# Designs tried in a protein design run: peptides against a protein of PDB entry 5TUV. Part 43

Target 1, 107 residues: chain A of PDB entry 5TUV
Amino acid sequence: KEVIDRLRYLKAEIEDLELKERELDQQKLWLQQSIKNVMDDSINNRFSYVTHEDICNCFNGDTLLAIQAPSGTQLEVPIPEMGQNGQKKYQINLKSHSGPIHVLLIN
Target 2, 107 residues: chain B of PDB entry 5TUV
Amino acid sequence: AQECQNLEVERQRRLERIKQKQSQLQELILQQIAFKNLVQRNRHAEQQASRPPPPNSVIHLPFIIVNTSKKTVIDCSISNDKFEYLFNFDNTFEIHDDIEVLKRMGM

## One batch from the design tools (peptide; aimed at target 1 M82, target 2 T92)

Design b2_p22_6_s1 (made by RFdiffusion4, then SolubleMPNN; from b2_p22_6, 6 letters changed)
Fold by OpenDDE base, seed 1:
Structure b2_p22_6_s1 (fold): chain B 107 residues (1-107), chain C 107 residues (1-107), chain A 22 residues (1-22)
Amino acid sequence: as target 1 above (107 residues)
Amino acid sequence: as target 2 above (107 residues)
Amino acid sequence: EEQEKEDLEYYKKLQEKVERIN
């Protein structure tokens, strides 16, 4: 039947797509590890920074805070809720597990 | 017939996932390139200046940028331990990661 | 009400960014 032929074709194509998806997954893992290695390199790490000018060129008209924290730092931004004083709470919570957090006021 | 329809839906689902994964992979590649370009820029700049920048004049990766209105009042405190920080704002704010900053810098 | 909806949408987008950072 035409239906049987269509089923066979679809199953074969899905199998090919499964292989392609697994290939992409492996490539992603490889690239993520590569990026980590590049960033952890001693020379690269020494020069892995941006300047105040860089940040100012990217943003304007607002107050800018730069927060440098170790990889894996927990960042929480709760949904604004009414506080005890009736004011909505706009908060950022940071929890580092491996090192200090550094804060800079850019402008 | 119903089985054919189910497989066609599955086929389309997988195609969309593959497309998304391909896009994500491309973004990772661009991130790595941007980082390498940043390192090269900074290395050259320090060579020209014959000295590294002052420690508090640069922001080391990884970092985030928080921007908010100039009228926004910001309070920062260390909570519970030296690794936990709480930021309070009286209005809304935006958060941008270092990857986005590098993109805006044209790296 | 309209401002609340806009704020909600904004924070939804913000949460997506937070998830990427973490």
Scores: peptide ipSAE 0.249, ipTM 0.875, DockQ to the pose 0.555
OpenDDE base, seeds 2, 3, 4, 5: peptide ipSAE 0.125, 0.241, 0.138, 0.235; ipTM 0.862, 0.873, 0.866, 0.873

Design b2_p22_6_s2 (made by RFdiffusion4, then SolubleMPNN; from b2_p22_6, 10 letters changed)
Fold by OpenDDE base, seed 3:
Structure b2_p22_6_s2 (fold): chain B 107 residues (1-107), chain C 107 residues (1-107), chain A 22 residues (1-22)
Amino acid sequence: as target 1 above (107 residues)
Amino acid sequence: as target 2 above (107 residues)
Amino acid sequence: SKEEQENLEYHKKLQEKVNRIN
């Protein structure tokens, strides 16, 4: 039957797709670990920085804040709400658990 | 048949997930390349200068960039240990992570 | 409202960045 044949075909294809998806998942995992290892290397860590010029070249005409915080720092941006004075409140909340947060104004 | 249609929907769903995962994998590869290029650039620059940059002239990874209008008023409250920060803006702002910055830098 | 939708869209864009950073 044509329908039965189509069903068998689809099931086989889905199985192949499952294998492909698992392969991609594994590749992602390995790459993530590789990136972590590269970033954790002492030499690479020493040179893992950008300059003020780098940032200024990426963003023009605005006030720029550079916030350096340890990995795992919690960042929260609440939905803007009206304040008591009738103005919207735009906020950023940062909480670090492993070290201090450093803020730089980039001109 | 209805069963055939259901499997076709599932097939398409899996194909889309695979496509997304492939894209994510490519992004990770680019991140790794960008980081390596950054490190190489900085190493070369310091070798040419025969000294490291001043501590306050660079931004170490990981970091985020907050950009807003020059007219935006920014208030910041910090804890004594600098582990918690609360930023208040009177207007909208944008947040960019270090990965995006490296991309904009052409790394 | 339109304003609420704008706020939601604004927050959505920021939240995408937050989710990536966290």
Scores: peptide ipSAE 0.278, ipTM 0.873, DockQ to the pose 0.753
OpenDDE base, seeds 1, 2, 4, 5: peptide ipSAE 0.250, 0.140, 0.163, 0.255; ipTM 0.871, 0.858, 0.863, 0.872; seed 2 fails the geometry check

Design b2_p22_6_s3 (made by RFdiffusion4, then SolubleMPNN; from b2_p22_6, 9 letters changed)
Fold by OpenDDE base, seed 1:
Structure b2_p22_6_s3 (fold): chain B 107 residues (1-107), chain C 107 residues (1-107), chain A 22 residues (1-22)
Amino acid sequence: as target 1 above (107 residues)
Amino acid sequence: as target 2 above (107 residues)
Amino acid sequence: EEEEKKNLEYHKKLQEKVKRIN
């Protein structure tokens, strides 16, 4: 029957897609670990920085803050709500667990 | 017939997930390349200058950039926990991660 | 109003995407 043949075909294709998806998942994990290893390398870590000029070239016309914090630092941006004075609160909350946070004014 | 329709929906869902995962994998590859290029650039620059940059002249990874209007008033405070930072803005802001910055730099 | 909506959408996206610094 045509329907039976279609079912068989779809099941076989889905099985192939499942294999492909698992392959991609493994590749992602491998690449993530590779990136971590590269960044954690002592030589690479020494040179893993950008300059004020770099930032200025990327952004124009506004005030720029550069916030350097340890990997894994918690970043929270609350939804703007009306404060006690009736003004919306625009906030950034940072919580580090492993080291200091450093802030630089670029512009 | 209904089973065929269900499997076709599942097949399409899996195809879309695979497409998304492929895109994410490409982004990770680009991130790794950009980082390596950054390191190479900085190494070469320091060799030519025969000295490292001043400590406060560069932003070490990982970091974020906060972009806001020149008219925005920014207040920064450290909580009782020395690892917690609170930023208050009187207007809207944008946040950009280091990955985006490297992309804008053409790395 | 439109700017406020865009801002709200942006913050919602940040809540979903940016939870930790790399």
Scores: peptide ipSAE 0.246, ipTM 0.882, DockQ to the pose 0.381
OpenDDE base, seeds 2, 3, 4, 5: peptide ipSAE 0.118, 0.117, 0.119, 0.126; ipTM 0.865, 0.869, 0.870, 0.870; seed 5 fails the geometry check

Design b2_p22_6_s4 (made by RFdiffusion4, then SolubleMPNN; from b2_p22_6, 8 letters changed)
Fold by OpenDDE base, seed 3:
Structure b2_p22_6_s4 (fold): chain B 107 residues (1-107), chain C 107 residues (1-107), chain A 22 residues (1-22)
Amino acid sequence: as target 1 above (107 residues)
Amino acid sequence: as target 2 above (107 residues)
Amino acid sequence: DEEEKKNKEYYEKLQKKVNKIN
């Protein structure tokens, strides 16, 4: 009897948690769509940029590359491996499907 | 007894997923706020300057920032189809997305 | 100042490489 009651309780709680999880999933989808709509707005798009100063204030003393790429651009960073010359290879691979990639050197 | 234990494990798993989803939702909210603040800042700045910034002085979203040592040698190549970019570094680098940059900017 | 100049030169070289391959 006690085991059966515990099973019923756990099953009911799991069902409630499933409902909560679905609610959060729906909220995420709506928020993502909202963000997309805000970013795609013509006025917002016009002002959706950062300056060189903004970037320099975030990072000190290094070489900074800014890569502006269209949404959906594929970014790949292979695990560093030893090259033929005995040096580790540090690489970034970018593949755009919807437009050009623009590269800027900062500071 | 074993069935109860299995359900308790499932319950805990769902609780952790819910916690993670709540955190992700909060991040999306912060992203939206940061973007709106960025747009507002830029609109105000351009109004004060009475003109937009030079095209090459700003970085439009979406973008990524790559930072590395000033001593790092960077080579860039483009594929034949002109949609793939390959960056080679002779040392380690860090990649930061636009969301992280906006956070560092205090948006 | 001098660092900015070096960076500008590097940027120009990078852009030229990209443009040549384009």
Scores: peptide ipSAE 0.098, ipTM 0.854, DockQ to the pose 0.026
OpenDDE base, seeds 1, 2, 4, 5: peptide ipSAE 0.082, 0.086, 0.097, 0.068; ipTM 0.854, 0.853, 0.854, 0.853; seed 2 fails the geometry check

Design b2_p22_7 (made by RFdiffusion4; failed a check: the pose's geometry)
Pose (drawn by RFdiffusion4):
Structure b2_p22_7 (pose): chain A 104 residues (1-83, 87-107), chain B 106 residues (1-49, 51-107), chain P 22 residues (1-22)
Amino acid sequence: KEVIDRLRYLKAEIEDLELKERELDQQKLWLQQSIKNVMDDSINNRFSYVTHEDICNCFNGDTLLAIQAPSGTQLEVPIPEMGQKKYQINLKSHSGPIHVLLIN
Amino acid sequence: AQECQNLEVERQRRLERIKQKQSQLQELILQQIAFKNLVQRNRHAEQQARPPPPNSVIHLPFIIVNTSKKTVIDCSISNDKFEYLFNFDNTFEIHDDIEVLKRMGM
Amino acid sequence: VEFKTSLGSFESFHYKSEDLDF
């Protein structure tokens, strides 16, 4: 039949696809780990910043609000319902205080 | 028969997912070289100048909130701990540290 | 909740609020 070996063929490709994903899952997990190790060198944390000019060059006009918080800080944005519509940002920081810079 | 329809749908799924994973994989690489160059760029600027901490500087990680000039922004802190509430009377946009690093080059 | 994320993640994100009809 045309269908029974459309199976054997498909069932012979997915393992290549399955191993490819296992490989891609391992590559991503220790690429992320290598990224964590670089952003927590004390020297590298010292220079992990951006200036006003950089932000202004990438955002034309308007009011810009820069919010800085420690890693793992959660940001929750509800649906623009009506109650006047509500546009709001719920910020939860357990590891420390947040720093807000008004860009001009 | 339906064991044929199930695997063809599953195949494309695996394909569409394995493709997106290869995309975020290179994006992660781009994130690192952009971060390295950003650090190298700031060190070079400090040899020609030190900028003060609360001003002119934003440390990672951060977010950029963009809204209209006529939009009023309110900041509220309540009795509950580890909570921040920002209100806007109009629409807004949120951008990340990764995107701004890309927009600036590296 | 329309959007939920965390800072310092390994994936970029972009959120844009929209005007909805009620």

Design b2_p22_7_s1 (made by RFdiffusion4, then SolubleMPNN; from b2_p22_7, 6 letters changed; failed a check: the pose's geometry)
Amino acid sequence: IAFSTTLGSFESFHYKSEDLEY

Design b2_p22_7_s2 (made by RFdiffusion4, then SolubleMPNN; from b2_p22_7, 7 letters changed; failed a check: the pose's geometry)
Amino acid sequence: VAFSTTLGSFESFHYKAVDLEY

Design b2_p22_7_s3 (made by RFdiffusion4, then SolubleMPNN; from b2_p22_7 with E2A K4S S6T F22Y; failed a check: the pose's geometry)
Amino acid sequence: VAFSTTLGSFESFHYKSEDLDY

Design b2_p22_7_s4 (made by RFdiffusion4, then SolubleMPNN; from b2_p22_7, 6 letters changed; failed a check: the pose's geometry)
Amino acid sequence: IAFSTTLGSFESFHYKAEDLDY

Design b2_p22_8 (made by RFdiffusion4)
Pose (drawn by RFdiffusion4):
Structure b2_p22_8 (pose): chain A 104 residues (1-83, 87-107), chain B 106 residues (1-49, 51-107), chain P 22 residues (1-22)
Amino acid sequence: KEVIDRLRYLKAEIEDLELKERELDQQKLWLQQSIKNVMDDSINNRFSYVTHEDICNCFNGDTLLAIQAPSGTQLEVPIPEMGQKKYQINLKSHSGPIHVLLIN
Amino acid sequence: AQECQNLEVERQRRLERIKQKQSQLQELILQQIAFKNLVQRNRHAEQQARPPPPNSVIHLPFIIVNTSKKTVIDCSISNDKFEYLFNFDNTFEIHDDIEVLKRMGM
Amino acid sequence: ETVYPKIFIEDYNPLGFIYKNV
């Protein structure tokens, strides 16, 4: 039949696709680890910053609010319901205080 | 028969997912070279100048909140711990540290 | 009409903000 070896063929490709994903899952997990190791060198943390000019060049006009918090800080944004509509940002930081810079 | 329809849908799903994973994989690489160059760029600027800590500098990780000039922004801290509440009377946008690094080049 | 905020936080960032839609 045309269908029964449309199966054997498809069932012979997915394992190549399955192993490809396993490989891509391993590559991603120790690429992320290598990224963690670079951003926590003490020398590299010293220069891991951006200036006002940089932010102004990438955001034309308006009011800009820069919010800095430690890693793992959770940011929750609810739906714009009505109660006047509510536009809000819920910020939860367990590892430390947050720093807010008003960009001009 | 339906074991044929199930695997063709599953095949495309695996294909569409394996493709997106290869995309975020190079984006992660781009994230590292952008971070390395950003660090190298700041070191070079410090040899021609040190900028003060609370001003003119934003440390990673961070977010950028963009809204209209006529928008009022309120900041509230309550009795509950480890909580921050920002209110806007109008719509806003949130951008990440990764995107700003891309917009500036590297 | 309801206007939704635009959010560009990356889910693959290990040392980034954890976003949740509420």

Design b2_p22_8_s1 (made by RFdiffusion4, then SolubleMPNN; from b2_p22_8, 10 letters changed)
Fold by OpenDDE base, seed 3:
Structure b2_p22_8_s1 (fold): chain B 107 residues (1-107), chain C 107 residues (1-107), chain A 22 residues (1-22)
Amino acid sequence: as target 1 above (107 residues)
Amino acid sequence: as target 2 above (107 residues)
Amino acid sequence: SIEYPKIHINPNNPLGFKYIKV
């Protein structure tokens, strides 16, 4: 009796949580689409940029590379390894499917 | 009962997922706000200057920033169509996406 | 001593890069 009542309560609560989770999933999808629409707007797209000064204000004392690429460009960072003569090897692989990649050296 | 315990575990799992999804949703909202603020800033700046910035002086979204030591040796191999890039570093680095940069800019 | 690169990519960004872990 007590166990049966507890089971009913838990099942009802889980059902409510399932509905809430689905609602959040839907909201996420709608918001993601909204962001795409906003950035695809001709006026917004024209002004969707940062300057060299902006980047320098965010970082200092190092070499900075800015890599601009189309949405969905693949980024791979392999596990670093020790190379010949004890030289460390670090890599970044980029692959775009929809347009060219542009690289800028910042300061 | 064992069935009650199983449902309680499932309940807790769903609660954790909901919490994570709520956080992700808030992050997306902040991203959209940051982008809108960036657009407004740039529109205002260009109006004051009465001209657009030089073509190679700005970085269009989406982009990433690679940060490494000034002593790091960087080599880059590029495909003919500029769709594929291979970067080689002799030391470690950090990668930051445009969203993080906008946050650091206070957008 | 090999320090793994620090990568800060938001997977929820609908227009961002697609980070593939190796």
Scores: peptide ipSAE 0.694, ipTM 0.926, DockQ to the pose 0.882
OpenDDE base, seeds 1, 2, 4, 5: peptide ipSAE 0.488, 0.690, 0.390, 0.158; ipTM 0.900, 0.924, 0.894, 0.866; seed 4 fails the geometry check

Design b2_p22_8_s2 (made by RFdiffusion4, then SolubleMPNN; from b2_p22_8, 8 letters changed)
Fold by OpenDDE base, seed 3:
Structure b2_p22_8_s2 (fold): chain B 107 residues (1-107), chain C 107 residues (1-107), chain A 22 residues (1-22)
Amino acid sequence: as target 1 above (107 residues)
Amino acid sequence: as target 2 above (107 residues)
Amino acid sequence: EVVYPKIHISENNPLGFKYIKV
């Protein structure tokens, strides 16, 4: 009797949580689409940039590379392994499907 | 009962997912706000200067920043169409996306 | 000693890079 009542309570609560989770999923999708729409706007796109000064203010004392690429560009960073002459190999692989990649040396 | 325990585990799992999704949603909201602030800043700056910035002085979104020691040797191989890049480093590095940079800028 | 690169790529960015873990 008590177990049956607890089961009913838990099932009802889980159903409520399922509805809440679906609502959050929908909100996420709408917000992601909103961001795309805002950034694709011609005026916003024209002004969607940072400067060398902006980057230098965020980082200091190191070599800084800025890599601009189309949305969805693939970024791969393999696990470092030992190369020739006992030197560790650190790599970045980039592949774009919709346009060229541009690299700038900042500092 | 075992059935009650199973449902309680499921309940807890759903609660954790909801919490994570709520956090992700807030992050997306902040991203949109940061982008709007960036656009507003740049529009105002160009109005004051009465000219756009030089083409190679700005970094358009989306981008990533690679940060490494000034002593790090960097080699880059590029495809003919500039759609594929291979970077080789003799030491470790850090990668930061545009969203993190905007946060550091206070946008 | 192998020091792994630190990668800070948002999973929520709808227009960002697609990070593929190897």
Scores: peptide ipSAE 0.663, ipTM 0.922, DockQ to the pose 0.888
OpenDDE base, seeds 1, 2, 4, 5: peptide ipSAE 0.448, 0.653, 0.049, 0.588; ipTM 0.898, 0.919, 0.858, 0.911

Design b2_p22_8_s3 (made by RFdiffusion4, then SolubleMPNN; from b2_p22_8, 9 letters changed)
Fold by OpenDDE base, seed 3:
Structure b2_p22_8_s3 (fold): chain B 107 residues (1-107), chain C 107 residues (1-107), chain A 22 residues (1-22)
Amino acid sequence: as target 1 above (107 residues)
Amino acid sequence: as target 2 above (107 residues)
Amino acid sequence: EIVYPKIHISPFNPLGFKYIKK
């Protein structure tokens, strides 16, 4: 009887958890849309940038490329390969469907 | 009972998923806060300077930062419309998105 | 030696790049 009661309790709890998970999924969607709305606002979009100094303060000692592109731009990083001559080969592929990509050399 | 154990495993699985989704929501909230702080900072800075920053001195969101050694040779092929970029590196690199940069900036 | 690039892209950025592993 105790086991039966535990089973009933667990089933009820799992049902509640399922509802909670769906609630969180909905909240995520609304929050994502909220972020899009905030960032797409004309005033916010005007000031949605970081400076050269900001980047330099975040990173040191390396060559830094800043790549700005439209939202949803595809970023592909293939598995690195070794050339026939032993030369390492690394790649980044970028593809935008909404506008041009801009590259800035920081360091 | 075996059924009880199975349900307890399922319960734990759902709890973990819920925990993960709650963490994701918190991350999104922090992203929105960081963005608002960035906008506020930039608005204030431009008000003090009484002018916008030079166009090539700032990096608009969304962006990524590619970090590689100073010795790394980088080649770039660009489409005519600048919608596609192919970067070739002779050594490894790191990529950081704007969210991480904002975090490093303390936004 | 081949060293895999380190990719730090947030999977929860609704306006970010679409990272595709290849």
Scores: peptide ipSAE 0.678, ipTM 0.922, DockQ to the pose 0.867
OpenDDE base, seeds 1, 2, 4, 5: peptide ipSAE 0.026, 0.668, 0.053, 0.060; ipTM 0.849, 0.919, 0.860, 0.860

Design b2_p22_8_s4 (made by RFdiffusion4, then SolubleMPNN; from b2_p22_8, 7 letters changed)
Fold by OpenDDE base, seed 2:
Structure b2_p22_8_s4 (fold): chain B 107 residues (1-107), chain C 107 residues (1-107), chain A 22 residues (1-22)
Amino acid sequence: as target 1 above (107 residues)
Amino acid sequence: as target 2 above (107 residues)
Amino acid sequence: EVIYPKIHISPFNPLGFIYKKV
């Protein structure tokens, strides 16, 4: 029947799509590892920085904070809620596990 | 048939996931290229200057940029080891990661 | 009106921070 044929076709296509998705997942893993290797290279790491000028050119003239921390540092931004003083709380929580965090005021 | 409809939905779901994963891979490739370009730029600049930049004049990766109004009051609590930071803002802010900065820099 | 901080993050950040939006 036509319905049966359609079912078989769809199942076969889904199987092909599963293979494609797995391929993409593997490619992502390899690429992520490649990026990590490049960044962890001593020479590349030495030159992995931006300047104050770079930052100023990327953003408008509001207060700009640059927060540098080791790879894997956790960044948490809770949903703003009303505080006890009647003011909304806007927060950033940072947790590093491998080194100190550095904060620079850009402007 | 209901089964055909279910498989068609599943097929479409997988197609969308594949599309998203392809886009993510492209982004990762661009990130790697941008990083390499950044390293090359800085390496060349330091060679011309015959010295590294002052330690507090640059922002090392990884980092984030916090953008807020100049009127925003920022309170920062820091742990003794500087591994934990709590930022409190009395107004809204924006966070941009280093990847976005590199994009804006045209790397 | 509820105003939330604007966070611009990529789907994956291989360069550094692990983002957690609570």
Scores: peptide ipSAE 0.060, ipTM 0.860, DockQ to the pose 0.865
OpenDDE base, seeds 1, 3, 4, 5: peptide ipSAE 0.040, 0.046, 0.054, 0.037; ipTM 0.857, 0.863, 0.861, 0.856

## One batch from the design tools (peptide; aimed at target 1 P80 E81 Y90, target 2 I95)

Design b2_p23_1 (made by RFdiffusion4)
Pose (drawn by RFdiffusion4):
Structure b2_p23_1 (pose): chain A 104 residues (1-83, 87-107), chain B 106 residues (1-49, 51-107), chain P 23 residues (1-23)
Amino acid sequence: KEVIDRLRYLKAEIEDLELKERELDQQKLWLQQSIKNVMDDSINNRFSYVTHEDICNCFNGDTLLAIQAPSGTQLEVPIPEMGQKKYQINLKSHSGPIHVLLIN
Amino acid sequence: AQECQNLEVERQRRLERIKQKQSQLQELILQQIAFKNLVQRNRHAEQQARPPPPNSVIHLPFIIVNTSKKTVIDCSISNDKFEYLFNFDNTFEIHDDIEVLKRMGM
Amino acid sequence: SPIYSSKKAEEEQAEEPFKYTFK
């Protein structure tokens, strides 16, 4: 039949696709690890910053609010319901205080 | 028959997912070279100049919140711990450290 | 493009809150 070896063919491709994903899952997991190792060198943390000019060049006009918090800080944004509509940002930081810079 | 319809849908799924994974994979690589160059760029600027800590500098990780000039922004801290509440009377946008690094080149 | 836009979430009549974790 046309269908029974449309199966055998498809069932012969997905393993190549399956192993490809396993490979891509391993590559991503130790690429992420290599990224964690670079951003926590003490020398590299020393220069891991951006200036006002950089922010202004990438954001034309308006009011800009820069919020800095430690890693793992969770940010929760609810739906713009009505109660006046509510536009709000819920920030939860367990590892430390947050720093807010008003960009001009 | 429906074992044929199930695997064709599953195949495309795996394909569409494996493709997106290869995309985020190179984005992660781009994230590292952009971070390395950003660090190298700041070291070179410090040899021609040190900027003070609370001003003119934003450490990673961070977010950028953009809203209109007529928008009022409120900051509230309550009795509950490890909580921050920001209110806006109008719409806003949130951008990440990764995107700003891309917008500036590397 | 932004990771989150409130105008976009309003137009799409979003059914779930947005959540993000700093990395």

Design b2_p23_1_s1 (made by RFdiffusion4, then SolubleMPNN; from b2_p23_1, 9 letters changed)
Fold by OpenDDE base, seed 4:
Structure b2_p23_1_s1 (fold): chain B 107 residues (1-107), chain C 107 residues (1-107), chain A 23 residues (1-23)
Amino acid sequence: as target 1 above (107 residues)
Amino acid sequence: as target 2 above (107 residues)
Amino acid sequence: KPIYSSAEAEKNKATEPFKYTLQ
């Protein structure tokens, strides 16, 4: 019956798709490791920066804070809540575990 | 048949996941290319200047950019745990990662 | 485009804090 044939086809295709998905997962893992290795290279690390000019060219008209922190630093933005003065609180929480946080103000 | 319909749904789900993963891989590749281009640019620039940029004139990766109005009052404090930083804003803000910045720079 | 926008978060009525890890 056509249904039986369709079922067989679908099962076979799903099996192929499972293999493809696992392949992509592995490729992602390898690529992530490659990126890490490239960024951790001493020469690349020395030159892994942007300038004030770069940032200013990317953004216009506002106050800009550049926050540099070690990899693995956790950033959290809580849900804004009303303060005691009736003003909404907008916050950024940063938690570093492996080094200092450096802040630059760009006007 | 219900079984056939269920497998069709599963097939479509897997196809969509694969498509998403392929796009994610492409983004990672672009990130790596952008980073390499950044490094190359900076190496060339320092060679032309015959010196590295001043330490406080550059932002090292990884970083984030906080964008807010010039009228926004920003308060920064360090908690009892010196690894925790709190930024308070009296108005809305946006956060951009270094990946977006590199994209905007055309890297 | 931004990893976080206060305006968008409010528009979408976010119920959980935004979390991000620097890489």
Scores: peptide ipSAE 0.704, ipTM 0.908, DockQ to the pose 0.892
OpenDDE base, seeds 1, 2, 3, 5: peptide ipSAE 0.701, 0.701, 0.700, 0.243; ipTM 0.909, 0.907, 0.907, 0.872

